# Designs tried in a protein design run: peptides against a protein of PDB entry 6TME. Part 77

Target 1, 324 residues: chain A of PDB entry 6TME
Amino acid sequence: NRLKRAYIALQAWKKAFYSDPFNTAANWVGPDVCSYKGVFCAPALDDPSVLVVAGIDLNHADIAGYLPPELGLLTDVALFHVNSNRFCGVIPKSLSKLTLMYEFDVSNNRFVGPFPTVALSWPSLKFLDIRYNDFEGKLPPEIFDKDLDAIFLNNNRFESTIPETIGKSTASVVTFAHNKFSGCIPKTIGQMKNLNEIVFIGNNLSGCLPNEIGSLNNVTVFDASSNGFVGSLPSTLSGLANVEQMDFSYNKFTGFVTDNICKLPKLSNFTFSYNFFNGEAQSCVPGSSQEKQFDDTSNCLQNRPNQKSAKECLPVVSRPVDCS
Target 2, 324 residues: chain A of PDB entry 6TME as posed
Amino acid sequence: NRLKRAYIALQAWKKAFYSDPFNTAANWVGPDVCSYKGVFCAPALDDPSVLVVAGIDLNHADIFGYLPPELGLLTDVALFHVNSNRFCGVIPKSLSKLTLMYEFDVSNNRFVGPFPTVALSWPSLKFLDIRYNDFEGKLPPEIFDKDLDAIFLNNNRFESTIPETIGKSTASVVTFAHNKFSGCIPKTIGQMKNLNEIVFIGNNLSGCLPNEIGSLNNVTVFDASSNGFVGSLPSTLSGLANVEQMDFSYNKFTGFVTDNICKLPKLSNFTFSYNFFNGEAQSCVPGSSQEKQFDDTSNCLQNRPNQKSAKECLPVVSRPVDCS

## One batch from the design tools (peptide; aimed at target 1 S84 N108 R131)

Design b2_p28_3_s4 (made by RFdiffusion4, then SolubleMPNN; from b2_p28_3, 14 letters changed)
Fold by OpenDDE base, seed 1:
Structure b2_p28_3_s4 (fold): chain B 324 residues (1-324), chain A 28 residues (1-28)
Amino acid sequence: as target 1 above (324 residues)
Amino acid sequence: SSVDPKLEKIRKEISAKLEAELLAQRFS
């Protein structure tokens, strides 16, 4: 029966624990799995008279171990939350059997290997959090075909380019921060119809920002700091009618920061420090507004404090990148 | 069928987490 399978799975998992500092699994004894700490049962969807394991919550348990393949026996689990542990290894492919998976949170662990493609097999997945792990390799394009509310990929070891399928995403929040992504931001980004927040911080992204960013009418947070972007800021950024937080710091941008950007109606913070901008509108000057905060530090601006030397600026400013 | 209150609590916590991410600047 289903509970027997769950028992096998959970006992296998307990055996896979290297350390359980809080003795979370101390009561994981006997066939009554529904009494296990962190295990939650509910009536089965296909038969309300049958009790099944529907959820796992081991958040913040500091458990060291791995996920054994026997977890695939937990076929009724819709909620799997094991964040803030010390689980290592890979996400078992056997989890493909968990066809009811709705919320999957393995963030803040020590998982390795490629993107857990098993997550793509779950037809009803709505929440996926794999942040703060050691996942590596290319991001599968199919991730953006999923109907997810948010896509949290930050603080991993993902490489290669951001898939062009990003434009298909219906997520409101997407984080790429602190990975090893390279290449350009896809032009399809402008097609993200539900996007509110997107973060590219701390990658190896380069090239010009696509003009299509200006089509993100609902975006409130846009952070592209700490990359290798070049060229001028797209004039189409004036279309970001709802942007509140914008950060382009620590790149290689050049050109003039315009009024149309700095006067965006909802803009609260705009950081463009540590670039090679050689001009800015008066509306972009720090202190020019009571409602807006600007940072123009370490650029190539004239008559502004804390700017780069001519020696640093001239080689870059004299060779502007044409993004047209 | 009714949803187990314990599971509902977990779902609410996830929702709250998501809302918190939307309301706060995630990275500095």
Scores: peptide ipSAE 0.020, ipTM 0.602, DockQ to the pose 0.056
OpenDDE base, seeds 2, 3, 4, 5: peptide ipSAE 0.044, 0.071, 0.079, 0.044; ipTM 0.659, 0.671, 0.680, 0.662; seeds 2, 3, 4, 5 fail the geometry check

Design b2_p28_4 (made by RFdiffusion4)
Pose (drawn by RFdiffusion4):
Structure b2_p28_4 (pose): chain A 324 residues (1-324), chain P 28 residues (1-28)
Amino acid sequence: as target 2 above (324 residues)
Amino acid sequence: SAAEEEAQEEFLKEKEEEALAELEEETS
């Protein structure tokens, strides 16, 4: 009996609800699971006459609990939204039985430990949001082999390198912001298809920017701020024909900012503050344009306000890194 | 410098708060 399996799974889950501030599971009684709040039924994909539990949505319920193995019984679920709860512990391995999983959002919870590799087992997975948890350790490189449209990893404790496999991703949006990733951006980044937005804010990345970034001609947001990148901006960045937001602030970049970048057509907000740039094109000057917003604070630029001192600048400016 | 480190911490904090607020609005 299919809905009985859903009943057992949801009752096992309610038992694990230690605190439900909004009494969200108050009506989770009896066998009519489709009437349970946050449970969404629909016709079976292969038979419109059969009723199935196809979605779970408890966004913003603030429920403290954990996900028990019995949730593996919800075999028809394709949508799982639990943003802003207090669900703790790990994602049960039994969730690999949810073979129709398409969108999985466990953002802003209390999950911990290694990357939830059960997500790699779902053949139809398109949206994976694990941001704002306590996941840590290495990132499974095979995650970029899945045909994910969206990958949100920001605000965890992930460490080590960006996988070389990133160029295989078909994602339109990828966030790595606020982890402890280290090392270089892989040269394969130029092979990412469909990429519109990529956010690296606040990691421990270094090395020079790969010239292959310039192949991302559909990117609208490229934010590499608050890392440790060195070298000059690659001249290949003129290929970012669609970039609208570009932020390289808080790095160790040196050299010139040219109009090759500052005159990009759709570029509207270009922040390169807190680096060691010693020259900039006139078109790159903040306050100079009514359409484009620039920010050059704390660089090594003559005749500009709030620059670094000459004392701090000359050691770094006179010793540019050979990107080789 | 200490002032630059402070500015960076404030920047990162603000970005994190904004991104969380936008996410919560979208999921609302």

Design b2_p28_4_s1 (made by RFdiffusion4, then SolubleMPNN; from b2_p28_4, 14 letters changed)
Fold by OpenDDE base, seed 3:
Structure b2_p28_4_s1 (fold): chain B 324 residues (1-324), chain A 28 residues (1-28)
Amino acid sequence: as target 1 above (324 residues)
Amino acid sequence: SAEEEKKKEEYLKKKEEEDLEKYNKLHS
């Protein structure tokens, strides 16, 4: 019986709670698991006469505990939303049995260990939110072979390079922010046909920006701030016909900020502060447009306020990185 | 400089707060 397996799983999970401040699991008593708070039943896909546990929603329950291996008995779960709790430990490998998993949200918890590779085993996964945890190590390249709509990785402890497989991603939103990613942005990034938002904020990324970024015609948000990027901005950024928000601040960029970038038709905010740019077009000057906000603070610009000293600029500007 | 690093930390915190606001809207 599928509900009997669900009962075993949910009772094991209730025993794995260390704290339930809102008494969310208080009614988790008896065999009627479909009456449990945060447990949703639906007709089974294979037999509409059979009721199964199809969803879990424990969002914002402040529950402290762990995910026990018995959760692998919830084989009919398609929606697993447990964000904004205090769950700790690792995502159990037994969840590989949840072959209907469609949305997996474990964000804003205390999960640790490597990337939860069990997520890669789910054939129908569309939404993956693991942000605001303590996941660490390498990002598996296979994550971008998944037909995901969104990939939220931000605010973790991920390290190593961004996989070249990123170009295979069908995701509209990808966040890498607030991790420890290193190396260059892969040139394959330009192949991300459905990309609307990509965020690299606050990593240890380096090298030149790939010219292939200019192929991201659907991108509305491109944030590369607070990294170690060098060289000039690619001239191909003039191809970002839909970019609204662009941030290159807190890098080591050099060269000239061109008119073709600052005149992008949808550009509303362009921040390029805290770099080593030695010139900008008149269209890039803060206050030059009412429709566009620019920040050129702390560069090597002539006749602009709040610029770096000649002493700070000269060592960097005199040794431009060639990205050709 | 130490001042620039402090400003960067403040900016990163601001960006994190902006993301958290977006997160809260998505998960409301």
Scores: peptide ipSAE 0.535, ipTM 0.932, DockQ to the pose 0.748
OpenDDE base, seeds 1, 2, 4, 5: peptide ipSAE 0.401, 0.519, 0.419, 0.396; ipTM 0.883, 0.929, 0.889, 0.881

Design b2_p28_4_s2 (made by RFdiffusion4, then SolubleMPNN; from b2_p28_4, 16 letters changed)
Fold by OpenDDE base, seed 1:
Structure b2_p28_4_s2 (fold): chain B 324 residues (1-324), chain A 28 residues (1-28)
Amino acid sequence: as target 1 above (324 residues)
Amino acid sequence: SAEEEEKKKKYLEEYKEKSLEEYLKKTS
C-alpha cells in the first residue's frame, strides 16, 4: 500500500524534527496521511483509483531537523517544497526513488555537503531550488544536461569553475550568485537559447566576458557584478535585444562603454560602477535618458563625479587586458 | 483555513496538469 509507505516516511520525518515551532506536524497522527498538514494527495498516475502522496509543502514552517532516508518511500511525490526551514544534514540518496520529482525546493535551509547528485537522477525534474544553504564543492556538469526550467544555486559554498555544459541548459533562470565560483564564464553560455535571467553576483569569476554573451537574445536580466572580470565589455553585447537589467559593477573592467550597449532597446537599468572604465558614450551618462537609469560611479571617467583618483586608475588603465 | 484549502486546490490542479504532461510525454 503506497499510503502505508508514505505513513512510514512521514512518521520517520516527524521523528527527525528537532523543533516544530508552528506545530505543523501536530496533526501528523494516524494512517490518514492525506489529512496531514503540508501533505497533498492525488490519484496515482499509473492507477487513478489509488490515492498517493503527490506533494509536500512545508514552506515557511521554521522546522529544525533533517531529512531521513525513509523519505525515499514517498515514491509518488512530484512536488517537494520545504523552503524556509532549518533542515540540516544532507539530501538523502534514497530520494532517487522519487522518480516523479518535478519541483524540488529545499531553499533557505541548513543543508550541507556536496551538490545533491540525487537531483540528477530525477528524469522529470524541471525546477531545482537549493539556494540559501551550505552546499559546497564543484557543480556537476550534468546539471545542465537536464531539461530544467530554473536552477537556483545562489547563496551556497560552491566553488571551482562553471561547467562548460552550461550551454546545453534549457533553463530560463539560472542563479550562481554568492558562491565561490572561479575562472571564466564559459563561451558556451551563448548557446543557452531559453535563458531569460542569469545572475553571477558575488563570486570569484575572472577573465574577459565571452563575446558569446551577445547571443543571449532572450536575456532580460544579466548580472555579473561583484566579481573579478577584466578587459573591455564585448561589443557583441549590442545583441542583447531584450536585456532590461544589466549590472557589471564591482569588477575590474576597462575601456570605453559604448553607445551600442547603452542604447539597447529594452535596457532599463545599466550599472557599471566600481570599475576602471576610462570613457563612456553620452548615452551612458546618468541622467542622459528618462527611460534608462545608469550608474557610472567610481570608474576612471573624465569630467564625471565620484570617480577614482588618477593614482588608482593609472596602474590599471595603462595595462589593459587584451581579450582578443 | 480557507487559504490553505485554496493553496491545496491550486497545488492539486498544478499537479494534475504536470501529471498529465508527464503522462503524455511517457505515452508519446
Scores: peptide ipSAE 0.167, ipTM 0.766, DockQ to the pose 0.018
OpenDDE base, seeds 2, 3, 4, 5: peptide ipSAE 0.017, 0.022, 0.023, 0.033; ipTM 0.534, 0.579, 0.588, 0.631; seeds 2, 4 fail the geometry check

Design b2_p28_5 (made by RFdiffusion4)
Pose (drawn by RFdiffusion4):
Structure b2_p28_5 (pose): chain A 324 residues (1-324), chain P 28 residues (1-28)
Amino acid sequence: as target 2 above (324 residues)
Amino acid sequence: SDEEFEYYNNLANEIKERLTTEREEELS
């Protein structure tokens, strides 16, 4: 009995609710699971006459609990939204039985430990949001082999390198912000198809920017701020024909900012503050344009306000890194 | 920060709505 399996799964889950501030599971009684708050039923994909539990949405319920193995019984679920709860512990391996999983959002919870690799087992997975948890350790490179449209990893404790496989991703959006990733951005980044937005804010990345970034001609947001990148901006960045937001602030970049970049057509907000740039094109000057917003604070630029001191600048400016 | 958190929520919702709409059209 199909809905009975859903009943057992939801009752096992309610038992694990230690605190439900909004009494969200108050009506989770009896066998009519489709009337349970946050449970969404629909016709079976292969038979419109059969009723199935197809979605779970408890966004913003602030429920403290954990996900028990019995949730593996919800075999028809394709949508799972639990943003802003207090669900703790790990994602049960039994969730690999949810073979129709399409969108999985466990953002802003209390999950911990290694990357939830059960997500790699879902053949229809398109949206994966695990941001704002305590996941840590290495990132499974095979995650970029799945045909994900969106990958949100920001605000965890992930470590080590960006996988070389990133160029295989078909994602339109990828976030790595606020982890402890280290090393270089892989040269394969230029092979990412469909990419519109990529956010690296606040990691421990270094090395020079790969020239292959210039191949991302559909990118609208490229934010590499608050890392440790060195070298000059690659001249290939003129290929970012669609970039609207570009932020390289808080790095160790040196050299010139040219109009090759500052005159990009759709570029509206270009922040390169807190680096070691010693020259900039006139068109790159903040306050110079009514359409484009620039920020050059704390660089090594003559005749500009709030620059680094000459004392701090000359050691770094006179020793540029050979990107080789 | 609160602003950054709200940004990602909005972005994630937009993406989910788009994907859900496309999936419903394919099923129809």

Design b2_p28_5_s1 (made by RFdiffusion4, then SolubleMPNN; from b2_p28_5, 14 letters changed)
Fold by OpenDDE base, seed 2:
Structure b2_p28_5_s1 (fold): chain B 324 residues (1-324), chain A 28 residues (1-28)
Amino acid sequence: as target 1 above (324 residues)
Amino acid sequence: SAEELEKDEKLAKEIIEKLQAERAKELA
C-alpha cells in the first residue's frame, strides 16, 4: 500500500525532527497521512483510483532535523518544498526512488556535503533550488544536461570551474552567486537559448568575459559583479537586446565602456563601478539619461568624481589584458 | 619623498590620458 509506505516515511521523518517550533507535525498521527499538515495527496498517475502522497510543503516551518533514508518510500512525491527550515546533514540517496520529482526546493537549510547527485537521477525534474545551504565541492556537469527551468545554486560552498555543459541548459534562471567558483565563464554560455537571468555575484571567477555572452538575446538580468574578471567588455554585448539589469562592478575590467553597450534598448541599470575602466562614452555617464541609471564610481576615468588615483590605476591600465 | 610621489602621480596621469586618447582613436 502506497499510503502505508508514506506513513512509514513520514513517521520516520517526524522522529528525525529535533525541533518543530510551529508544531507543524503535531497532527502527524495515525494512518491518514493525507490529513497531515504540509502533506498533499493526489490521484496516482498510474491509477487514478489510488490516492498517493504527491507533494510535501513544509516551507518556513523552521524545523530542525535531518532527512532520513525512509523518505525514499515517498515514491509518488513530485513536489518537495522544505525551504526555510533548519534541516541538516545530506540529501538521502534513497530519494532516487522518487522518480516523479518535478520540483525540489531544499533552499535555506543547513545541508552539507557535495552536490546532491540524487537530483540528477530524477528524469522529470524542472525546478532545483538548493541555495542557502552548505553544499560544497564541484558542480557536476550533468546538472546542465537536465531540462531544468530554474537552477538556484547561490549561497553555498561550491568550488572549481563552471562546467562547459552550461550551454546545454534550458533554464531561464541560473544563480551561481556567493560560492567559490573559479576560472572563466565558459564560451558555451552563449548557447543558453532560454536564459533570462544569470547571476555570478561574489565568486572567484576570472579571465575575460567570453564574446558569446552577446548571444544571450533573452537575458534581462546579467550580474557578474564581485569577481576577478579582466580585460575589456566584449563588443558583442551590444547584442543583449533585452538586458535590463547589468552589473560588472567590483572586478578588474579595463578599457573603454562603449556607446553600443550603454545604448542597449532595454537597459535600465548598468553598474560598472569599482573597476579600472579608463574611458566611457558620453551615453555611459551617470545622469546622461533619464531612463537609464549608470554607476561609474571608482574607475580610472578622467574628469569624473570618485575615481581611483593615478597611482592605483597606472599599474593596471598600462598593462591591459588582451582578450583576443 | 612627497615630491617624488607627486612626480609619479603626474606621470601616471599623463600615461593614462595618452592611453585613453589612443583607445578613443581605435574605437572611432
Scores: peptide ipSAE 0.032, ipTM 0.415, DockQ to the pose 0.010
OpenDDE base, seeds 1, 3, 4, 5: peptide ipSAE 0.018, 0.018, 0.013, 0.023; ipTM 0.490, 0.510, 0.443, 0.542

Design b2_p28_5_s2 (made by RFdiffusion4, then SolubleMPNN; from b2_p28_5, 14 letters changed; failed a check: too like the target's own chain)
Amino acid sequence: SKEEEERDEKLAKEIIDKLQKEREEKLK

Design b2_p28_5_s3 (made by RFdiffusion4, then SolubleMPNN; from b2_p28_5, 17 letters changed)
Fold by OpenDDE base, seed 1:
Structure b2_p28_5_s3 (fold): chain B 324 residues (1-324), chain A 28 residues (1-28)
Amino acid sequence: as target 1 above (324 residues)
Amino acid sequence: SEEEEKKDEELAKKIIDELRKKRLEELA
């Protein structure tokens, strides 16, 4: 009996709760698991006459606890949303048995350990949100081989480089923000055909921006702020026909910010502050447009307010990084 | 194999949509 297995799993989970401030699991009593708060049942795919647990939604329950291995008994679950809780520990490998997993959201918890590779075992996974946790280590390259719509990795402890397989991703939204990623953005990034939003904020990324970024025709948000990027902005950025929000602030960029970038047709906000740019086109000057907002603060620009001193600029500007 | 995977995905999506609908009804 599938519901019996679900009962075992859910009761094990209830026992794994350290705190349930809203008494979410108060009605988790008895075999009728479909009546449990946050538990949703649906007809089984293989037998419509059989009711199974198909979804879990415990979002914003502030539950403290861990995910016990018995959750692997919830083999019919396609939706697992437990964000904004205080779950700790690791994601159980037993969840590999949940072959119907479609959306997995464990964001805003206290999970630790390496990337939950069990997520890679789910053939039908489309949505992965593991942001705002304490996951660490390398990002498996295989994550981008999956046909995901969204990949939220921000606010973790991931390290190492961004895998070159990123170009294989079909995701529209990818967040790397506030991790410890290092190295260069892979040139394969330009192959992300469905990309709308990508965020690299607050990592240890470095090197030159790849020219291939300009191939991201569908990108609306590109944020690479708070990294260690060097060199000039690629001229190919003129190809970002749909970019609305662009942020390169808090890097070590040099060179000239060109008209071709600042006159992008859909550009609404362009922040390139806190770099070492030594020139900007008139179209890039804050206040030059009513439709666009620019921030050129703390660069090496002449005749602009709030710029770095010559003493600070000279060592960097005089040694431009060749990105060619 | 790819076709089977696609079918499974579509079925999963359908289930999720139904669950979402139920959730919305509960909140209404």
Scores: peptide ipSAE 0.036, ipTM 0.612, DockQ to the pose 0.040
OpenDDE base, seeds 2, 3, 4, 5: peptide ipSAE 0.022, 0.017, 0.029, 0.019; ipTM 0.559, 0.395, 0.621, 0.397; seeds 3, 4 fail the geometry check

Design b2_p28_5_s4 (made by RFdiffusion4, then SolubleMPNN; from b2_p28_5, 16 letters changed)
Fold by OpenDDE base, seed 3:
Structure b2_p28_5_s4 (fold): chain B 324 residues (1-324), chain A 28 residues (1-28)
Amino acid sequence: as target 1 above (324 residues)
Amino acid sequence: SKEELEEDEKLAKKIIDKLQAERAKELA
């Protein structure tokens, strides 16, 4: 019965293909769904004597089409990987029936609409990749209540503020890059105890950086470049004991870049170019270290090359934002 | 960029591999 349901689902999906350049679904014929290319079977969790469809892998198949509602019949699927295709439309709500969903990768497709809230219904979800699509609207706060190891949201059309619930996330990697997020980074960010990598690149984020960023002891990558952040860098950034890559470029930061930041023990690359910093410690100067790479280009620094003009600097530097 | 995508894919793969290993332990 389960394989029959899977057969119905997979045949419906094949019919939903507009183009299959590599003929991936060419062998999707007959009831033996376990022989289908990109379909993986395993013993059912509730009955090891029963074979079920446990995984789909159609990565890089360049398939054009949509996800039909009949995919909800694949109730035993735990792994769903369909990245780098040309699937369009929305994620079907019928996928709520896939209660074993563990890894969901629909990245690099043509999906549209709001955040796929069906992903929130999966109790065992650990990996969510919806990047490089056209998802839009608000990010549901509930996403961070889930026990996800990774959350890839970059290169979409998400807008509004980042939910304060971010501090509840147990994810090691979170990407917000290349969306339309606005407002401040929530102060609760410092509560992300398992965070290793976080990327905010290319949004409309603004305000002061929260001091609580300095509590991210496990972070190795922190990229906040290409936003509208203002004020000075928090002194608490000296607490980033494991940061290797840090980027604050293309913002509106002011003030002094301190030794405590540039001497971080694991820091390999620190980019703070294209801001309005008016001073830097000697340890922050590009070329000052063989082990660390710095970029101080296009700031308001004295006696440094490639800086902004006094005309550009004066209006901003003379009116520092108080982040206290 | 394509290069950024490739880097992200490598990262994703590493994470997926880890998760799959954990899942395998749970199912064993």
Scores: peptide ipSAE 0.021, ipTM 0.529, DockQ to the pose 0.868
OpenDDE base, seeds 1, 2, 4, 5: peptide ipSAE 0.013, 0.014, 0.020, 0.014; ipTM 0.464, 0.444, 0.469, 0.457; seeds 1, 2, 5 fail the geometry check

Design b2_p28_6 (made by RFdiffusion4)
Pose (drawn by RFdiffusion4):
Structure b2_p28_6 (pose): chain A 324 residues (1-324), chain P 28 residues (1-28)
Amino acid sequence: as target 2 above (324 residues)
Amino acid sequence: SSTTKYYHDKFMDKHADSATVYHEWRAS
C-alpha cells in the first residue's frame, strides 16, 4: 500500500521532531497523508489515476530534528524543500531510493560532516542546495559530472581544491563562497557551459587567474573577492561579453586595469579594491561614469584617494609574480 | 543590472526560498 509507506515515513519523521515552533506537524495524524501540512501530493508520473506524495516543503518551519532512514520510503518525492530549519546530523543514505529527486534544498540547517554523497545517486537531480550548514572536507569531484543546473555550496567548511572536473558542469549557477577552499582556479573553468554566475567570495584560493576565464562569454556575475590571488588580471577578460557584476576586491593582484575590461558592454559594477594595482585606465576611475560603478580603494594608484602607502606598495609592486 | 543584483543577493540570502528564486531567475 503506497500511501501507507508515506504514512510510516512521515510518522517516523514526526517522532524525531524535538521542537516545532510553529506547530507545523500538528495535523500530521491519521492516514490521509495528503492533508498533512508541508506534504504535497500529485498524480503518479506513470499513471495519473494513482495518488503519490511528490513533494515536501517545510521552508522556514525552524524545526529541530533529524532525517530518519524511514524517509527512504517516500519513493515518489521529487521536491524536497527544508530551508531554514534546524535539522541536524547527516542525510540518511536511504534517500538514494528517492530516485525521482530533482530539487533538494537543505540550505540553512544543522547538517554536519562529509559532503552528502547520497545526492550523487539521483539520476534526475537538477538543483542541489546545501549552503549554510557544517559540511566539511573535500568536495567530491564527480559532483560536476551530474547535470546539475544549480550548485550551492557556500557557507560550509569545505576544504582543499576545486576539482579539475569543474569544466564538465552544465550548471548555470555555482557558489563556493565562504569555505576553506585552497589552491588555484582550474584551467578547465573555461569549459563550463551554461555558466551565468560563479561566486568564490572568501576562500583561500591563490595563484594567477587562468586566462581561460575569458571563454565564459555568458557569465553575468564573476566574484573572486577575499581570496589570495596574485598576478595581473588576464587580458582575456575582454571576452566576458555579458559580465554585469565583477568583483576582485581583497586579493593580491598587481599591475594595470585597462579599458579592455572597464569598457565591457554590460559591466555595471566593477570592484577591484584592496589589491596592489599601480595603474588604471581613465575609464576605470570611480566617479567618472554615470552608468558604471567602480571601486579602487586601497590600491597603489597615484592621484587617487585612500590608496596604500608608497612604503607598503614598492616591495609588492616592484616584485610582480610571473604567472608561470 | 538591477535584476541581476537582485537575484544575486537572493542566492546569497540564507533565508531565501532559493528554489523559487532560482526558477524566477531562469524565467527572467

Design b2_p28_6_s1 (made by RFdiffusion4, then SolubleMPNN; from b2_p28_6, 18 letters changed)
Fold by OpenDDE base, seed 1:
Structure b2_p28_6_s1 (fold): chain B 324 residues (1-324), chain A 28 residues (1-28)
Amino acid sequence: as target 1 above (324 residues)
Amino acid sequence: SEKVKEFYNKFLDPNADLYKVYEERKKF
């Protein structure tokens, strides 16, 4: 039966623990898996008279170990939360049998290997958090074809370009921060119909920002800091009617920071420090507004404090990148 | 907003339970 399979899975997992400092699995004994710490049972969706393991919550257990293939026997699990552990290895392909997976949180572990493509096999997945691991390689384009609400990829080792399919994403939040993504932000980004927060911090992204960013009318957080972006800020950024937090710091941007950007109606914080901007509107000057905070530090601005030297600025400012 | 800032900051907290934060964020 289903609970028997769950028992097999959970016992296999317990055996896969190298360290359980809080003795989380101490009570993982016997067939009554529903009494196991961190195991949650519920009536099966297909038969309410049958009790099944519907969720796992081992968050913050500091468990060292790996995920054995027997976890694929937990076919009724919809919630899998195992963040802040020391699980290593790869995500088992056998988890493809968990067709009810809704929330998958393996963040803050020691997982390695490529993107866990098993996540693509879950038809009902809405929440994917794989941040703070050592996942590497290319992000599969198919991730953005899924009807996800949230995609957290930050603090991994992902490489290559951001897939053009990003525009197909239904996610309201996507984090790319602290990976090794390179290339340009796809122009298709403007098609992200539900996007509220997107974070690109600390990658190897480059090129011009696509004008299509201005189509992200519902974005509240846009952080592209610590990359290699060049050129001027797109004039279309004036379309970010709901942006509250915007950060372009630590790039190679040039040109003029316009009034239309700094006067965005919901803007509360705009950081554009550590670039090569050679001008800014008065509305962009730190202290110019009581409602907005700005940081223009370390640019090529005239008559502003803490700017780059002429020697540093001239080679870049004199050779502006044409993004048109 | 302060709520947005708080949520944003949680992205970089390795110990954050973002599924909970995200649920709260959806209420914003």
Scores: peptide ipSAE 0.414, ipTM 0.827, DockQ to the pose 0.849
OpenDDE base, seeds 2, 3, 4, 5: peptide ipSAE 0.402, 0.408, 0.422, 0.390; ipTM 0.824, 0.821, 0.824, 0.816; seed 4 fails the geometry check

